# Peptides against a protein of PDB entry 3HUF, part 23

Target 1, 320 residues: chain A of PDB entry 3HUF
Amino acid sequence: MWIIEAEGDILKGKSRILFPGTYIVGRNVSDDSSHIQVISKSISKRHARFTILTPSEKDYFTGGPCEFEVKDLDTKFGTKVNEKVVGQNGDSYKEKDLKIQLGKCPFTINAYWRSMCIQFDNPEMLSQWASNLNLLGIPTGLRDSDATTHFVMNRQAGSSITVGTMYAFLKKTVIIDDSYLQYLSTVKESVIEDASLMPDALECFKNIIKNNDQFPSSPEDCINSLEGFSCAMLNTSSESHHLLELLGLRISTFMSLGDIDKELISKTDFVVLNNAVYDSEKISFPEGIFCLTIEQLWKIIIERNSRELISKEIERLKYA

## One batch from the design tools (peptide; aimed at target 1 R27 K41)

Design b2_p13_8_s3 (made by RFdiffusion4, then SolubleMPNN; from b2_p13_8 with E2K E9K E12K)
Fold by OpenDDE base, seed 1:
Structure b2_p13_8_s3 (fold): chain B 320 residues (1-320), chain A 13 residues (1-13)
Amino acid sequence: as target 1 above (320 residues)
Amino acid sequence: SKELEEIEKEEKE
C-alpha cells in the first residue's frame, strides 16, 4: 500500500494510506476518498492529481508498488517528483519512494510503499477476496513468491494444516485467516486520515498460533531441526521441497517409487511422500526404508524431541 | 508575499 507523510504539518501531521484510485491534491480540497488536502500557501487550490493503479500480476511476484501517476493541474510552479518536473501529460512512477514537491512548497510529500502481498492456499478464497484486496492495493496470488508477506490459512475445521501453511510458517510469513481479511476490508475508509489504524496482522497471527496445536511456538524451533538427516521425495511440489530444505534435510528427488534403488536407500534416512502416493502405493513401498507423508513428518517436527522421535522411527524399520 | 500574490493571481485567472 502507498503511504504518504509530509513535513511542516502540510498533511496535518498524519500519515495517510492511498488505496488505488484518483486523488485531487491541493490547498482548497477536503480530505476524503478522492481528495488530499495539503496545508500550504505555496500550493494551488487544486494542484495535482494522483492516480494509483490496482496491483499487476507482476507486483505479486516482485513486491513492487502499485503504479503511481502524478499529473500537475496546470499550476504556475508545477509539480516535481524525485526532483524531476512532472511532464505536461503526467508521469507514472514505480519507485518505492517518491518525494513529491507541489510548486514552491518547502515541504515535500513523502510517499512510500509498504509491501503487502497476500498468498492464498485455497483458490476459492482467492476468488472471493482478490478483487477487494486489489482495491486496497494488495497483490494476491496462489503460487509461492518471495514477495509474499502474508499467507491465508484455509480454516477447514478438524483437518491437518496444509504443506503451504507449514511452509509459510517456516518462512516466517504472517499467517492470517478470513477474519483478518474481513477486518481489513472494513477499515478502508477509517485509515484515510490515519495509517496507524491499519489492522495488526501480527496479532491475528499470534492468535492463530496460540489456538492451534499444529504449530510449534516459533519457526526457529523447526528450522534446521533435522540437520544431518537425509530424505528422498517424489518431485511433486516446490513447496514441499522448500519445506524440507528449511528443516535442514539433505534431499534427493525421484520420479517414481521404482527409482528407489539400493544406493538411494543407503543414503536416505526416510522417504517423504504425498498423501495420494502414500495411500495408493503403501503396499509397494521398498523394504528397509521408512516412508512417511509430509503431514506425518510435520507431526514429528512440532514435538520438542523431534530428532529423537524420527531416529526411533528410522531404527524401528531397520530392525523390522 | 510575492509568491502568495502570484498563486492568488493564478487562482483568479
Scores: peptide ipSAE 0.033, ipTM 0.708, DockQ to the pose 0.112
OpenDDE base, seeds 2, 3, 4, 5: peptide ipSAE 0.032, 0.031, 0.031, 0.030; ipTM 0.702, 0.699, 0.692, 0.689; seed 4 fails the geometry check

## One batch from the design tools (peptide; aimed at target 1 K41)

Design b2_p14_1 (made by RFdiffusion4)
Pose (drawn by RFdiffusion4):
Structure b2_p14_1 (pose): chain A 301 residues (1-255, 262-274, 288-320), chain P 14 residues (1-14)
Amino acid sequence: MWIIEAEGDILKGKSRILFPGTYIVGRNVSDDSSHIQVISKSISKRHARFTILTPSEKDYFTGGPCEFEVKDLDTKFGTKVNEKVVGQNGDSYKEKDLKIQLGKCPFTINAYWRSMCIQFDNPEMLSQWASNLNLLGIPTGLRDSDATTHFVMNRQAGSSITVGTMYAFLKKTVIIDDSYLQYLSTVKESVIEDASLMPDALECFKNIIKNNDQFPSSPEDCINSLEGFSCAMLNTSSESHHLLELLGLRISTFMKELISKTDFVVLNGIFCLTIEQLWKIIIERNSRELISKEIERLKYA
Amino acid sequence: SEEEEYKEEELKVD
């Protein structure tokens, strides 16, 4: 999401989260859902227009910002962005840091992008919530992405968690649920400061894993719990390979050395396991000679 | 300094 703040007291010492849409910025305007008051001698009454475009699907994967556009409103002293004068017809920016000077104001409005891309575990959930989050400047998607910051698990309807959830937990993504999304549906019309929505997501995550037999205490105890072991799988996607790597496993991808060297086969007279079955063991027992002893029992037998 | 004074004057909008 986009945020603005400034030195001096030109934004009254406050920061602000800017959603997709258009803002009029100037000396004689009141701070509401579509105006931003910036007080300085050289800033025109209505000085600049900031237009933030809604996100594209590609930004969910790249982590790129919503397009930020600035128009100078035929002002007395002009507008610059990163020291470039804004021409007529305005300019658009896809960088993550923007220094915006209005007129001759010695203090710049500093706009910066905070990473926030939300992965859903379910297509019906993505379709229901995507438009809401896109209007806040939050890219969403279903497939794996390296720019994901949050993961929405399905309602844990007294049932096992999905591989997408296990993977998000291991790569230290913040796991959230419907209740946090309901909170996000509250905030479009609001004028709120930098980092206003982020801590609630962490509180939601910390509450989810509490008293939950689908999760251990932390991603740290899960990571490298199966070191010294090895495994094999058919056409391993880079995500499943990375998931198994995070467990400390040695992996051999296939299309007398696939059998005796390899302790077990991970799927989607050899011994086979699903990741779902491997997660049950990855939690269950205590130590390195216990939580990896039940897996060592399933191999010999 | 003169730069500080200039910045303060820009903040004094009547």

Design b2_p14_1_s2 (made by RFdiffusion4, then SolubleMPNN; from b2_p14_1, 5 letters changed)
Fold by OpenDDE base, seed 1:
Structure b2_p14_1_s2 (fold): chain B 320 residues (1-320), chain A 14 residues (1-14)
Amino acid sequence: as target 1 above (320 residues)
Amino acid sequence: SEKEKEKEEELNVK
């Protein structure tokens, strides 16, 4: 989201969130969803127009800002952004930090981009929320991104957490739910005058984790917890691969169960399979190797004695 | 005076 603040109390000492939309900026406007009052005698009654675009798909992957357009409203002294005079037709900016000088005002409006990118675990929830979140200047998507800051957990009652949720947790992404999204949608008007009124996603996350026994106490309890072990996995999911890497596993990939030869068995402690392959091929598993699903692995990983538990299962199958 | 300069700036702002 774009946040503005200013020096010299020209914004009344308040930080403001700018959602996608158009704002008239000037001395003689009233603060609302489309106006920003700036208090200085050196600023025109109507000085500039700010236009913030909705996020692009690219912004979801890069964590880049919504495009920020500035237009001077034919003022005597013009408008500058990052010490450069705004062109007659307006200029667009993709920098994360903008110093906006209105006329001869000695104090600048500082606009900065706070990255918030929300990944969804399922397409249905994305379809429901994407439009509303984009109108808040929040990029949204389904695929993993290095720019992802938040992850929407699908609350299906009585189901195991998804691989996406497991990975989001280990990646230290803030896990949120639909209740947080609902709250975000309601605060749009209340945060106009005070950006600090933005809901704390970390509190929501803490509550989710506290109330769900499928999570360990912290990501740090699981990260590299299986260092020194080796696994093989079916080359089907990049997310699953990254999850296993975060556990500290050495990973070999295979294309079919038939590729699990004596050489692979000799260097591998266990095989990780997806649920479909595990359920369909359980009777045809190679002898002498421990096969499990990611969900079964997760149930072991969340235990304090995860290394001992895995070692015991590996030994049990070597001697069976 | 700073006040006169402020008034002059205010009058010169479109």
Scores: peptide ipSAE 0.085, ipTM 0.734, DockQ to the pose 0.208
OpenDDE base, seeds 2, 3, 4, 5: peptide ipSAE 0.076, 0.073, 0.079, 0.080; ipTM 0.717, 0.717, 0.723, 0.745

Design b2_p14_1_s3 (made by RFdiffusion4, then SolubleMPNN; from b2_p14_1, 5 letters changed)
Fold by OpenDDE base, seed 1:
Structure b2_p14_1_s3 (fold): chain B 320 residues (1-320), chain A 14 residues (1-14)
Amino acid sequence: as target 1 above (320 residues)
Amino acid sequence: SEEELKKLEELNVP
């Protein structure tokens, strides 16, 4: 989201969130959803127009800002952005930091991009929320991205957490739920005058973790917890591979259970399978190798003695 | 501050 602050109390000492939309900026406008009052004798009554676009698909992957357009409203002394005079037709900016000078005002409006990119685990939830979140200037998507800051957990009561949720947790993304999204939707008007009124996603996250026994106390409890172990994985999911890497596992990939030869078995402590393959092929597992699902692995990892537990399971199958 | 107000006043936009 775009946040503006200003020097010299020209914004009344307050920070303001700018959602996608158009704003008239000037001395004699009243603060509302389409106006930004700037208190300075050096600023025109109606000085500039700011237009913030909705996020692009690219912005979800890059964490880039919503496009920020600035147009001078034919003022005597013009408008500058980052010391450059705004062109007659207006200019568009993709920089994360903008110093906006209105006329000869010695104080600048400082616009900065606060990155917030929300990944969804469920396409139905994305479809439900994407439009509203985009109107908040929040990029949304389903795919993993290095720019993702938040992850929406699908709360199906009594279900195991998904691999996406597990990976989001280990990546130290802020896991949120639909209740947080609902709350975000209600605060749009209240945050106009004070950007600090933006709801704390970390509090939502803490509550999710506290109320769900499927999470460890911290990502740090799990990261590299299986260092020194090796696994083989069916090459089905990038997220699953990255999850296993974050656990500190050495990973070999295979395309079918038939590719599990004596060489692979000799180098592998256990095989990680997806649920569908595990359930369908359970009878045909190679002898002498421990096969488990990611969900079964997760249940081991969340335990304080995860290394001991996995070692016991590996040993049990070597002597069977 | 009073000094900031003075700086704003010196930049009289006619």
Scores: peptide ipSAE 0.009, ipTM 0.401, DockQ to the pose 0.325
OpenDDE base, seeds 2, 3, 4, 5: peptide ipSAE 0.000, 0.000, 0.000, 0.000; ipTM 0.322, 0.321, 0.220, 0.335

Design b2_p14_1_s4 (made by RFdiffusion4, then SolubleMPNN; from b2_p14_1, 6 letters changed)
Fold by OpenDDE base, seed 2:
Structure b2_p14_1_s4 (fold): chain B 320 residues (1-320), chain A 14 residues (1-14)
Amino acid sequence: as target 1 above (320 residues)
Amino acid sequence: SAEEKEKKEELEVE
């Protein structure tokens, strides 16, 4: 999201969030959803127009800012952005930091981009929330992204957390729920005068972890917890692969259970399967191999003695 | 006067 602040008292000492939309900036305008009052005798009654665009698909992957357009409203002394005079037709900016000088005002308006990018676990939740979040200037998507700051967990009471949620947690993204999204949707009017009124996502995240026994106390408790073990997995999911890597596992991939040869068995402590293959093929598993699902593995990983538990299961099957 | 100068500066920004 874009936030503006200013030197001196020209913005009354307040920070303001600029959502996607158009703003008239000047001395003789009243603060509202489309106007920004600036208190200086050196600023025109109507001085500039700011236009914030909605996020692009590219912004979801890069964490880049919504496009910021500045137009001077034919003022006597013009408008500058980053010491450059704004052109007659206006200019567009993709920099994360903008110093905006209105006329001869000795104080600048500082615009800065606060990175917020929300990944969704499922397409239904994305379809429900994406429009509203984009109108807040928040990029949204389904695919994993290095720019992702927040991950939406779907609250299905009594269901196991998804691989996406497990991976988001281990990546140290802020896990949020539908309740937090609802709060974001309602704050738009209240944050116009005070950007500090934005809901704290970290507090929401702490509450999710505390109230759900499927989460460990921290990602650090699980990262590299299985260092030194090796697994084989079906080459079906990139997220599953990355999750197993974060556990410190050496990973071999195969295409079918029939590809599990004596060589693979000799190098592998256990096999990770998806639920569909595990349920359909459990009667045909190769002898002497420990097979489990990611969900079953996660239940072991969240335990303090995860290494001992895995070792005991491997030994049990070698001597059976 | 200082007031006339301030009013002139205000009119110059208008």
Scores: peptide ipSAE 0.059, ipTM 0.646, DockQ to the pose 0.168
OpenDDE base, seeds 1, 3, 4, 5: peptide ipSAE 0.057, 0.057, 0.055, 0.056; ipTM 0.658, 0.656, 0.659, 0.655; seed 1 fails the geometry check

Design b2_p14_2 (made by RFdiffusion4)
Pose (drawn by RFdiffusion4):
Structure b2_p14_2 (pose): chain A 301 residues (1-255, 262-274, 288-320), chain P 14 residues (1-14)
Amino acid sequence: MWIIEAEGDILKGKSRILFPGTYIVGRNVSDDSSHIQVISKSISKRHARFTILTPSEKDYFTGGPCEFEVKDLDTKFGTKVNEKVVGQNGDSYKEKDLKIQLGKCPFTINAYWRSMCIQFDNPEMLSQWASNLNLLGIPTGLRDSDATTHFVMNRQAGSSITVGTMYAFLKKTVIIDDSYLQYLSTVKESVIEDASLMPDALECFKNIIKNNDQFPSSPEDCINSLEGFSCAMLNTSSESHHLLELLGLRISTFMKELISKTDFVVLNGIFCLTIEQLWKIIIERNSRELISKEIERLKYA
Amino acid sequence: SPEVSDEVDEDYKV
């Protein structure tokens, strides 16, 4: 999401989260859902228009920002963005840091992008919530992405968690649920400061894993719990390979050395396991000679 | 037309 703040007291010492849409910025305007007051001698009463475009699907994967546009409103002293004078017809910016000078004001409005891309575990969930989050400047998607910062698990309806959830937990993604999304549906009309929505997501995550037999205490105890072991799988996607790597496994991808060297086969007279079955063991027992002893029992037998 | 300058105001307060 986009945030602005400034030095001096030109934004009254406050920061602000800017959602997709249009803002009028100037000396004689009142701070509301569509105006930003910036007080300085050289800033025109109505000085600049900031237009933030809604996110594209590609930004969910790249981590790129919503397009930020600035128009100078035929002002006395002009507008610059990163030291470039804003021409008529305005300019658009896809960088993550923007220094915006209004008139001759010695203090710049500093706009920066905070990473926030939300992965859903369920297509019906994505369709229900995507438009809401996109209007806040939050890209969403279903497939794996390296720019994902949060993962929405399905309602844990007294049932096992999905591989997408296990993977998000291991790569240290913040796991959230419907209750946090309901909070996000509250905030479009609001004028709130930098980092206003982020801590609640961490609180939601910390509460989810508490008293939960689908999760251990931390991603740290799960990571490299199967070191010394090896495995094999058919056409391993880079995500499943990375998931198994995070467990400390040695992996051999196939399309007398696939059998005796390899301790077990991971799926989607050889011994086979699903990742869902492997997760049950990855949690269960205690030590490295116990939590990896039940897996060593399933191999000999 | 805007009078764009690289010089800045010594006093910005209204």

Design b2_p14_2_s1 (made by RFdiffusion4, then SolubleMPNN; from b2_p14_2, 6 letters changed)
Fold by OpenDDE base, seed 1:
Formats: C-alpha cells, sequence, structure tokens
Structure b2_p14_2_s1 (fold): chain B 320 residues (1-320), chain A 14 residues (1-14)
C-alpha cells in the first residue's frame, strides 16, 4: 500500500494511507476517501490528481507498488515528481519512493510503498478476500513468491497445518488468519488520516503461534535442525522441497515410485512421501529405510529433541 | 520399507 507523509507539517504531521482510487490534492479540499488536504499558501486550491491503481498480478510476484498516476490540474507552477515536471497529460510511476512537489511549495509530499503481499494457502479464501485486499492495494495469490510478506493460514479446526503453512513459518513470513483480514477490511476508512491505525499483523501472528501447539516458538528452532541428515522425496511440490531444505536436509528427488533408484534410497536416512503415496501401501524400499509424510516429519521437527528422535528411528531400523 | 513408528509419532503434540 502507498503511504504519504510530508515535510513542514503540510500534511498536519500525519502519515496517510492511499488505497487504490482517485484523490484530488490541494489546499482547499477536505481530507476524505477522495481528497488530500495540503496546508501551504504555495499550493493551488485544487493542485493535483493522484490515481492509484489496483495491484497487478505481476505485483504479487515482484512486490512492486500499485501504479501511481499524478496529474497536474493546470496549476501556475505545475507539479514535480522526483524532481521531474509532470507532463501535461499526467505521468505514471512505479518507483517505490516518490517525492512530490506541488508548485513552489518548499516542502515535498513523500510517498513510499509499504510492501505487503498476501499469499493464500486456500483457493476458496483467496476467492473470498482477493477483491477486498486488492482494493486496499494489496497483491494476493496462491503460488509461492519471494515477494510474499504474509501468509493466510486456513483455520480448518482439528487438522494438521498444511505444508504451505509450515513453509511460510520457516520462511519467516507473517502468518495471519481470516480475523486479521476482517480487521483490515474494517479499518479502511479509519486509516485515511492516520496510517498508524493499520492493524499489526505481527501481533496477529504472535497470537496464532501462542494459541497453536503445532508451531515451535520460532522458525530458528527448526531451521537447519536436521542438518547432516538426508532424505529422498517424491517430487510433489516445490514448497515441500524448500521446506526440507530449510530443515537442513540433503534431498534426493525422484519423479515417481517407478523411478526409485534403490541405491540412491539406500544412501538416505529416510523417505518423505505425500499422504496419498504413504497410504497406498504400494511402497517397496530397501530394508532399514523408513518413510514418513511431511506432516509426520513436522510433528518430529517441532519437538526439542527432533534430532535424537530421528536418530533413534534410523538406529531402530538398522538393527531390525 | 517401514513406515515411521507409531510409537515415535504418538508422543508428538497433534
Amino acid sequence: as target 1 above (320 residues)
Amino acid sequence: ASKVSDELLKDYKV
């Protein structure tokens, strides 16, 4: 989302969130959802129009800003953005930082992009929330992205957390839930004059972790916790692979049960399978090799003695 | 292949 602040108290010392939409900027407008009052004698009554577009699909993957359009409203001294005069027809900006000078005002409006990209684990939740979040200038998607800042956990009561949630946690993505999304939606109008009223996602995350025993105290408790161990994995998802990498595992991948190199498997400590394959009972690995699901592995990983637990299981099967 | 032991998994917080 875009945030504006300004020098010289021309924005009354307040930071303001600009959601996607159109704003008339000037000295003689009242702050509302479509107007930005700027307090300076050097600024026209109606000086500029700001138009912020909704996020693009590309913005979800890049963490780029919503497009920011600036048009001068035929003022005597024009408008500048990043020291460049705005063209007569207006100009569009994709820079994360904009210094906006209105006429001869000695103070600039500083617009900066607060990066927020929300990944959803559940397509139904994405379908429910995407429109509202896009209207907040928040890119949304399902696929993993390096630009993701937040991850929406599905509140399926009584189920293990998903691989996506596990991976989001280990990536240090702020895990949020539908309660946070609801709160974001309700504060839209209240944050117009004060960007500090934006709800703290980190507090939501802390509450999720505190109230769910499926999470360790920190990602650092799990990152590289299985360093020195090796596994084979059925190539199912990129997230699963990345999760195992973050655990410090050496990973050997196979594409199908038919492509299992028995020699390769025999050199691994264990095999990670998806639930469907694990349940199929059609698994023939070398003796002394155990298999588990990612969810089963996660249960082990969240224990303080995870390394000892894995070691004991490996030893049990070497002597079996 | 052996599945991971139920004994190992039972003591984990679910």
Scores: peptide ipSAE 0.148, ipTM 0.724, DockQ to the pose 0.005
OpenDDE base, seeds 2, 3, 4, 5: peptide ipSAE 0.142, 0.099, 0.028, 0.007; ipTM 0.718, 0.686, 0.574, 0.432

Design b2_p14_2_s2 (made by RFdiffusion4, then SolubleMPNN; from b2_p14_2, 5 letters changed)
Fold by OpenDDE base, seed 1:
Structure b2_p14_2_s2 (fold): chain B 320 residues (1-320), chain A 14 residues (1-14)
Amino acid sequence: as target 1 above (320 residues)
Amino acid sequence: MPQVSDELDKDYNV
């Protein structure tokens, strides 16, 4: 989201969120969803137009800002952005920091991009929320992204957390739910005058973790917790691979259970399978190797004695 | 004192 602040109290000492839309900026406008009042004798009654575009698909992957267009409204002294005069037809900006000078005003409007990029674990939830979140200037998607700041957990009552949720947690992504999204949708008007009224996603996250025994106390409790162990994984999911890497595992990949030879078994402490393969092929597992699902592995790693637990399971099958 | 409103409405040819 774009946030604006200004020096010299020209924004009344307030920070303001700018959502996608068009704003008339000037001395003699009233603050609302389409106007930004700027208090200076050096600013025209109607000085500039700001237009913030909705997020692009690229912005989801890059964490880039919504495009910020500035047009001068035929003022005597023009408008500058980052010390450059705005062109006669207006200019568009993709920089995360904009210093906007209106005419000869000695104080600048400072616009900065607060990165918020929401990954969804569920495509149905994405379809439900994407439009509303895009209207808040929040990029959304399903795929893992290094730009992801928040992850929407699917609350299915009584189900285990998904691999996506596990990975989001270990990546230190702020896990949120539909209640937070609902709250975000309601604050759009209230944050016009005070950007501090933006809902605290960290409080939502803390509440999710506190109320769900499927999470460890911190990501740090699990990161590298299995250092020194080796696993083989069916090459099915990049998120699963990255999850196992964050656990500190040495990972070998295979395409089928038939690729699990004596050499791989000799170098591997356990095999990680998805639920579908585990359930369908359990009778065909190679002898002398511990096979488990990611969800079974997760149940082990959230325990304080995870290393001892996994060692016992590995040993149990070596002597069986 | 002219109210802050009256100063804002001045046609400063800026």
Scores: peptide ipSAE 0.045, ipTM 0.601, DockQ to the pose 0.046
OpenDDE base, seeds 2, 3, 4, 5: peptide ipSAE 0.045, 0.044, 0.044, 0.043; ipTM 0.599, 0.595, 0.603, 0.590

Design b2_p14_2_s3 (made by RFdiffusion4, then SolubleMPNN; from b2_p14_2, 4 letters changed)
Fold by OpenDDE base, seed 1:
Structure b2_p14_2_s3 (fold): chain B 320 residues (1-320), chain A 14 residues (1-14)
Amino acid sequence: as target 1 above (320 residues)
Amino acid sequence: APQVSDELEEDYKV
């Protein structure tokens, strides 16, 4: 989201969130969803137009800002952005930090991009929320991205957390739910005058973790917790691979259970399978190797003695 | 007090 603040009390000492939309900026406008009042005698009554575009698909992957267009409204002294005069037709900016000078005003409006990028675990929830979140200047998607700041957990009551949720947790992504999204959708008007009124996603996250026994106390409890162990994984998902890497596992990949030869078994402590393969092929598992699902592995990982538990399971099958 | 710029009021180009 774009946030503006300014020196010299020209924004009344307030920080303001700018959502996608068009704003008339000037001395003689009233603050609302389409106007930004600036208090200076050196600023025209109607000085500039700011236009913030909705996020692009690229912005989801890059964490880049919504495009920020500035147009001078034919003022005597013009408008500058980052010390450069705005062109007659207006200019567009993709920089994360903009110093906007209106006329000769000695104080600048500082616009900065606060990165917020929401990954969804569920495509139906994405379809439900994407439009509203894009209107807040929040990029949204399903795919893993290094730019993601928040992850929407699918609340299926009584189900195990998904691999996406597990991975989001270990990546230290702020896990949120539909309740946070609902609250976020209501703040659009209240945050016009005070950007601090943005809902605290960390409080939502803390509440999710506190109320769900499927999470450890911290990601740090799980990161590298299985260092020194080796696994083989069916090459089915990138998220699953990255999850296992964050656990500190050495990972070998295979395409079918038939690729699990004696050499692979000799180098591998256990095999990680998805639920579908585990359930369908359980009878055909290679002898002498511990096979488990990611969800079964997660149940071990969240325990304080995870290394001891996994070692016992590995040993149990060596003597069976 | 908001530091009122000592500068002249800017208006539209005529």
Scores: peptide ipSAE 0.031, ipTM 0.575, DockQ to the pose 0.061
OpenDDE base, seeds 2, 3, 4, 5: peptide ipSAE 0.025, 0.029, 0.030, 0.027; ipTM 0.569, 0.593, 0.570, 0.590; seed 4 fails the geometry check

Design b2_p14_2_s4 (made by RFdiffusion4, then SolubleMPNN; from b2_p14_2, 5 letters changed)
Fold by OpenDDE base, seed 3:
Structure b2_p14_2_s4 (fold): chain B 320 residues (1-320), chain A 14 residues (1-14)
Amino acid sequence: as target 1 above (320 residues)
Amino acid sequence: SSKVSDELLKDYKV
């Protein structure tokens, strides 16, 4: 989201969120969803137009800002952005920090990008929420991204958390739910005057973790908790691979059970399978090798003695 | 069985 603040009292000492949309900026406008009042005698009655575009798909992967367009409204002294005069037709900016000077005003409006990128666990929820979130200037998507800041967990009562949720937790993404998305949809008016009134997703996250026994106390309890162990990973998602890496596992990846090097697998501590393969009767590994699903591994990893548990299972099979 | 033991999965739901 774009946030503006200003030097001196030209924005009345307030920070403001700018959602995608068009804003008339000037001395003789009233603050609302489409106007920004700037208090200076050096500023025209209607001085500039700011237009913030909705996020692009690229912005979801990069964490880049919504495009910020500035147009001078034929003022005597023009408008500058980052010390450059805005062109007659307006200019567009993708920099995360904009210093906007209106005419000869000695104080600048400082615009900065607060990165927020929301990943969804399923396409149905994305389809439901994407439009509303994009209108808040929040990029949305399904795929994992290094720019992802938030992850939407679907609250299905009695279901195990998904691999996506597990991975989101371990990579320290803020896990949120539909209640937070509802709250975001309602705050547009309240944050016009004070950007600090933006709801904190960390409260939602803390409540999710506190009330769900499927989460460990912290990501740090699980990160590298299986350091020194090795596994073979069979026909799993990319998220599953990254999850196992965050556990500190040495991973050997195979595309299918038929592609397994028997010598290589015999040097691993265990095999990780997807549910469909695990439920199949076609699983035969060398003696002393066990297999489990990601969900089974997660049940072990959330325990304080996860290393001892894995060690005991390895030992059990070496002597069986 | 090459599958993880049920004991390993059950003992910690106390």
Scores: peptide ipSAE 0.179, ipTM 0.754, DockQ to the pose 0.005
OpenDDE base, seeds 1, 2, 4, 5: peptide ipSAE 0.170, 0.029, 0.162, 0.005; ipTM 0.739, 0.661, 0.743, 0.387

